# Ledger of designs, part 154: peptides against a protein of PDB entry 3J47

Target 1, 121 residues: chain A of PDB entry 3J47
Amino acid sequence: IRLTNQLKSLKGLQSKLKDVVEYLDKVINKELPINHTILGKLQDVFNLLPNLGTPDDDEIDVENHDRINISNNLQKALTVKTNDELMVIYISNLVRSIIAFDDLIENKIQNKKIQEQRVKD
Target 2, 69 residues: chain B of PDB entry 3J47
Amino acid sequence: YEEKEESNLAATKSMVKIAEQYSKRIEEEKELTEEELKTRYVGRQDPKKHLSETADETLENNIVSVLTA

## One batch from the design tools (peptide; made by RFdiffusion4, then SolubleMPNN)

Design b2_p30_8_s4
Fold by OpenDDE base, seed 1:
Structure b2_p30_8_s4 (fold): chain B 121 residues (1-121), chain C 69 residues (1-69), chain A 30 residues (1-30)
Amino acid sequence: as target 1 above (121 residues)
Amino acid sequence: as target 2 above (69 residues)
Amino acid sequence: EEKAKEEALKEMAERQEEATKLLRDILKEL
């Protein structure tokens, strides 16, 4: 469910971006007037989004390396912190899996012991 | 789109809550393992089952946390 | 540090909601 919703949002964003690009191309070609309202809203979106458009502006503020990956560019600096958090989650999942396996092994041992007891009777 | 956004927002809020509860979940997992160990010594099946169930719940919560992260 | 992460996550969620709203408005105008 969650992954499907994320994919749907991404597809919607991609479609919108394509439509905006097509609109911009038509405006550049003087086929359509510039919609200032769309441009303003797009600019607002870009201001709310981390600077995805300038991957080369590695203003990776090194000071935030220890903070959680919130946004892709800041996230690159924060990638270390996000990696640490993901590592903790991974370790926790591993521990839970080990516990579940231990329980399974113990259940198997008990079942074997019950079977051996039945053979002796 | 709106439903997906609402779901994503709810997931983000859940992540915050998960961060707070994470330490508690780790402790609950340890307690469950100790109960299993005790059950192995005492020969009572009920504490062991409860421990396994709590470990499974803890595992599920961790998986949800990973999917949300 | 954990509290600062929580606050940052909340701020990101709010920004994402605003961005999605803006995106919907742009889609209606196109």
Scores: peptide ipSAE 0.488, ipTM 0.848, DockQ to the pose 0.532; fails the geometry check
Fold by OpenDDE base, seed 2:
Structure b2_p30_8_s4 (fold): chain B 121 residues (1-121), chain C 69 residues (1-69), chain A 30 residues (1-30)
Amino acid sequence: as target 1 above (121 residues)
Amino acid sequence: as target 2 above (69 residues)
Amino acid sequence: EEKAKEEALKEMAERQEEATKLLRDILKEL
């Protein structure tokens, strides 16, 4: 049950991440105007993720472009690091889940053997 | 700029340490799986149970790490 | 790099889903 819920949550996160990437690509390509609400939600997601620098498209003046670039670079570096950590954690959770399922399968096999022995006796 | 770079370097070092800890946890999980394999061969339920418990602990630690990180 | 990470995360998720499906199938056979 817990593992299934974790998988569902992971699938939901993956879908959302895909939507975010598609949105960011559209914004980069100037196909869509910067939606502040989506950007804010993205920022919230990125803040809940270790601050993946959503460029706050706050209309902060040209002088902040360098500061924003530094913040974005730091955030990008943190995002990369966070993504790597999340990937490692994800792989670990996957491996642990597989092991837990293997144990569950073995326990079921043992229980089945015990039942078969009881029926033969 | 420099302070941010230093903070990023510190964060990166912390992530490397977490990755090393994760690798150790993966090894512990593998050891549990090996104990389960051995338990399947030996027919002793205890090593298998211990492996399952250690795998569960490793999962829990990873989940806590995801929640904390 | 971010795209590559997203792809890697996606691949990991797909592998996890496949593993989970296989495990469910084994559990159904038991």
Scores: peptide ipSAE 0.482, ipTM 0.864, DockQ to the pose 0.024; fails the geometry check
Fold by OpenDDE base, seed 4:
Structure b2_p30_8_s4 (fold): chain B 121 residues (1-121), chain C 69 residues (1-69), chain A 30 residues (1-30)
Amino acid sequence: as target 1 above (121 residues)
Amino acid sequence: as target 2 above (69 residues)
Amino acid sequence: EEKAKEEALKEMAERQEEATKLLRDILKEL
């Protein structure tokens, strides 16, 4: 279920990205006015993407190639952040597992003591 | 698609919260381990149970974090 | 940085395995 939902979200994002590209191409060709709603939704998707540092409004003039590089750098930074979070989660799971094992060992010791007491009675 | 996007957003927010709480959870886990050690040493069942419960809660939170990640 | 994270993740996995082994040994003594 979760993997299927992630795949569906990825497919939806891909479809939306394609629609945005098609829209941007039409705007560049002056065939359609800038659809602010699509741009807003794309911006929302980019904001939902781990904040690829919203290029401050001022760097709109950086050539498309630099924007792609900034997007890639931001995606890379987000990947690094995700990796760091995964590492923290992994360490936490490890620590919890160790504690759970310690508790299991103690429970086993207690059960053994109870059994030994029952044999003496 | 929208439900998955919402789920991913919720997961990302949960990951941030987990990262913030991670240090606290590590400290809580250490406290539980100390109480477990004390319970083993003192033979008091109650502190050990409390340590186990806190460790379980920490483990559950980490599992939820992994699932949201 | 990515390699360093991969190494850190691997070290965490190794520590988890060692801890699991230690716990298993304690369970066997029990």
Scores: peptide ipSAE 0.463, ipTM 0.872, DockQ to the pose 0.017; fails the geometry check
Fold by OpenDDE base, seed 3:
Structure b2_p30_8_s4 (fold): chain B 121 residues (1-121), chain C 69 residues (1-69), chain A 30 residues (1-30)
Amino acid sequence: as target 1 above (121 residues)
Amino acid sequence: as target 2 above (69 residues)
Amino acid sequence: EEKAKEEALKEMAERQEEATKLLRDILKEL
């Protein structure tokens, strides 16, 4: 569910960006008037999103290692931090799995003891 | 789009809460392990079951955290 | 450091909400 919602938002952003590019091309060709309101809102979005390259542009500057997942470009620099966080989550999952296995082993031992008692009676 | 945004915002808020909950989850995991150890010694089935259930809840919360991260 | 990360995450969430509002407005105008 969550991943699907993230993908849907990204697709929506991509579609909107494409529509803006197409609109700009039409304005350059004098086919449509410039919508100043759309342009202003787009500029505001770009100002809110530091270093959002288009999803097709692979060149992301690597500077910020220490912050979680703001933007894909910053995120590549943040990939180190994300990897550290993922490592912590991974270790936590391993610890939980070990506890669950310990409980399973103990349950199995108890079941065996109950069976041994029933055979002695 | 709105549902996805709400989900992403909830996920981000959950990440903040996960930092706090992570410390709490580690403590809950230790408490569970202690109760399991106590159940092995006391021979009471109920504390052991409760420990197992809390370990499972802790595991589920970690999975949700991984899906959120 | 962890508190600074939490504050940064909150600021990012607020910016994302604003960006989504702007995106919805642009979609209504197109």
Scores: peptide ipSAE 0.483, ipTM 0.843, DockQ to the pose 0.515; fails the geometry check

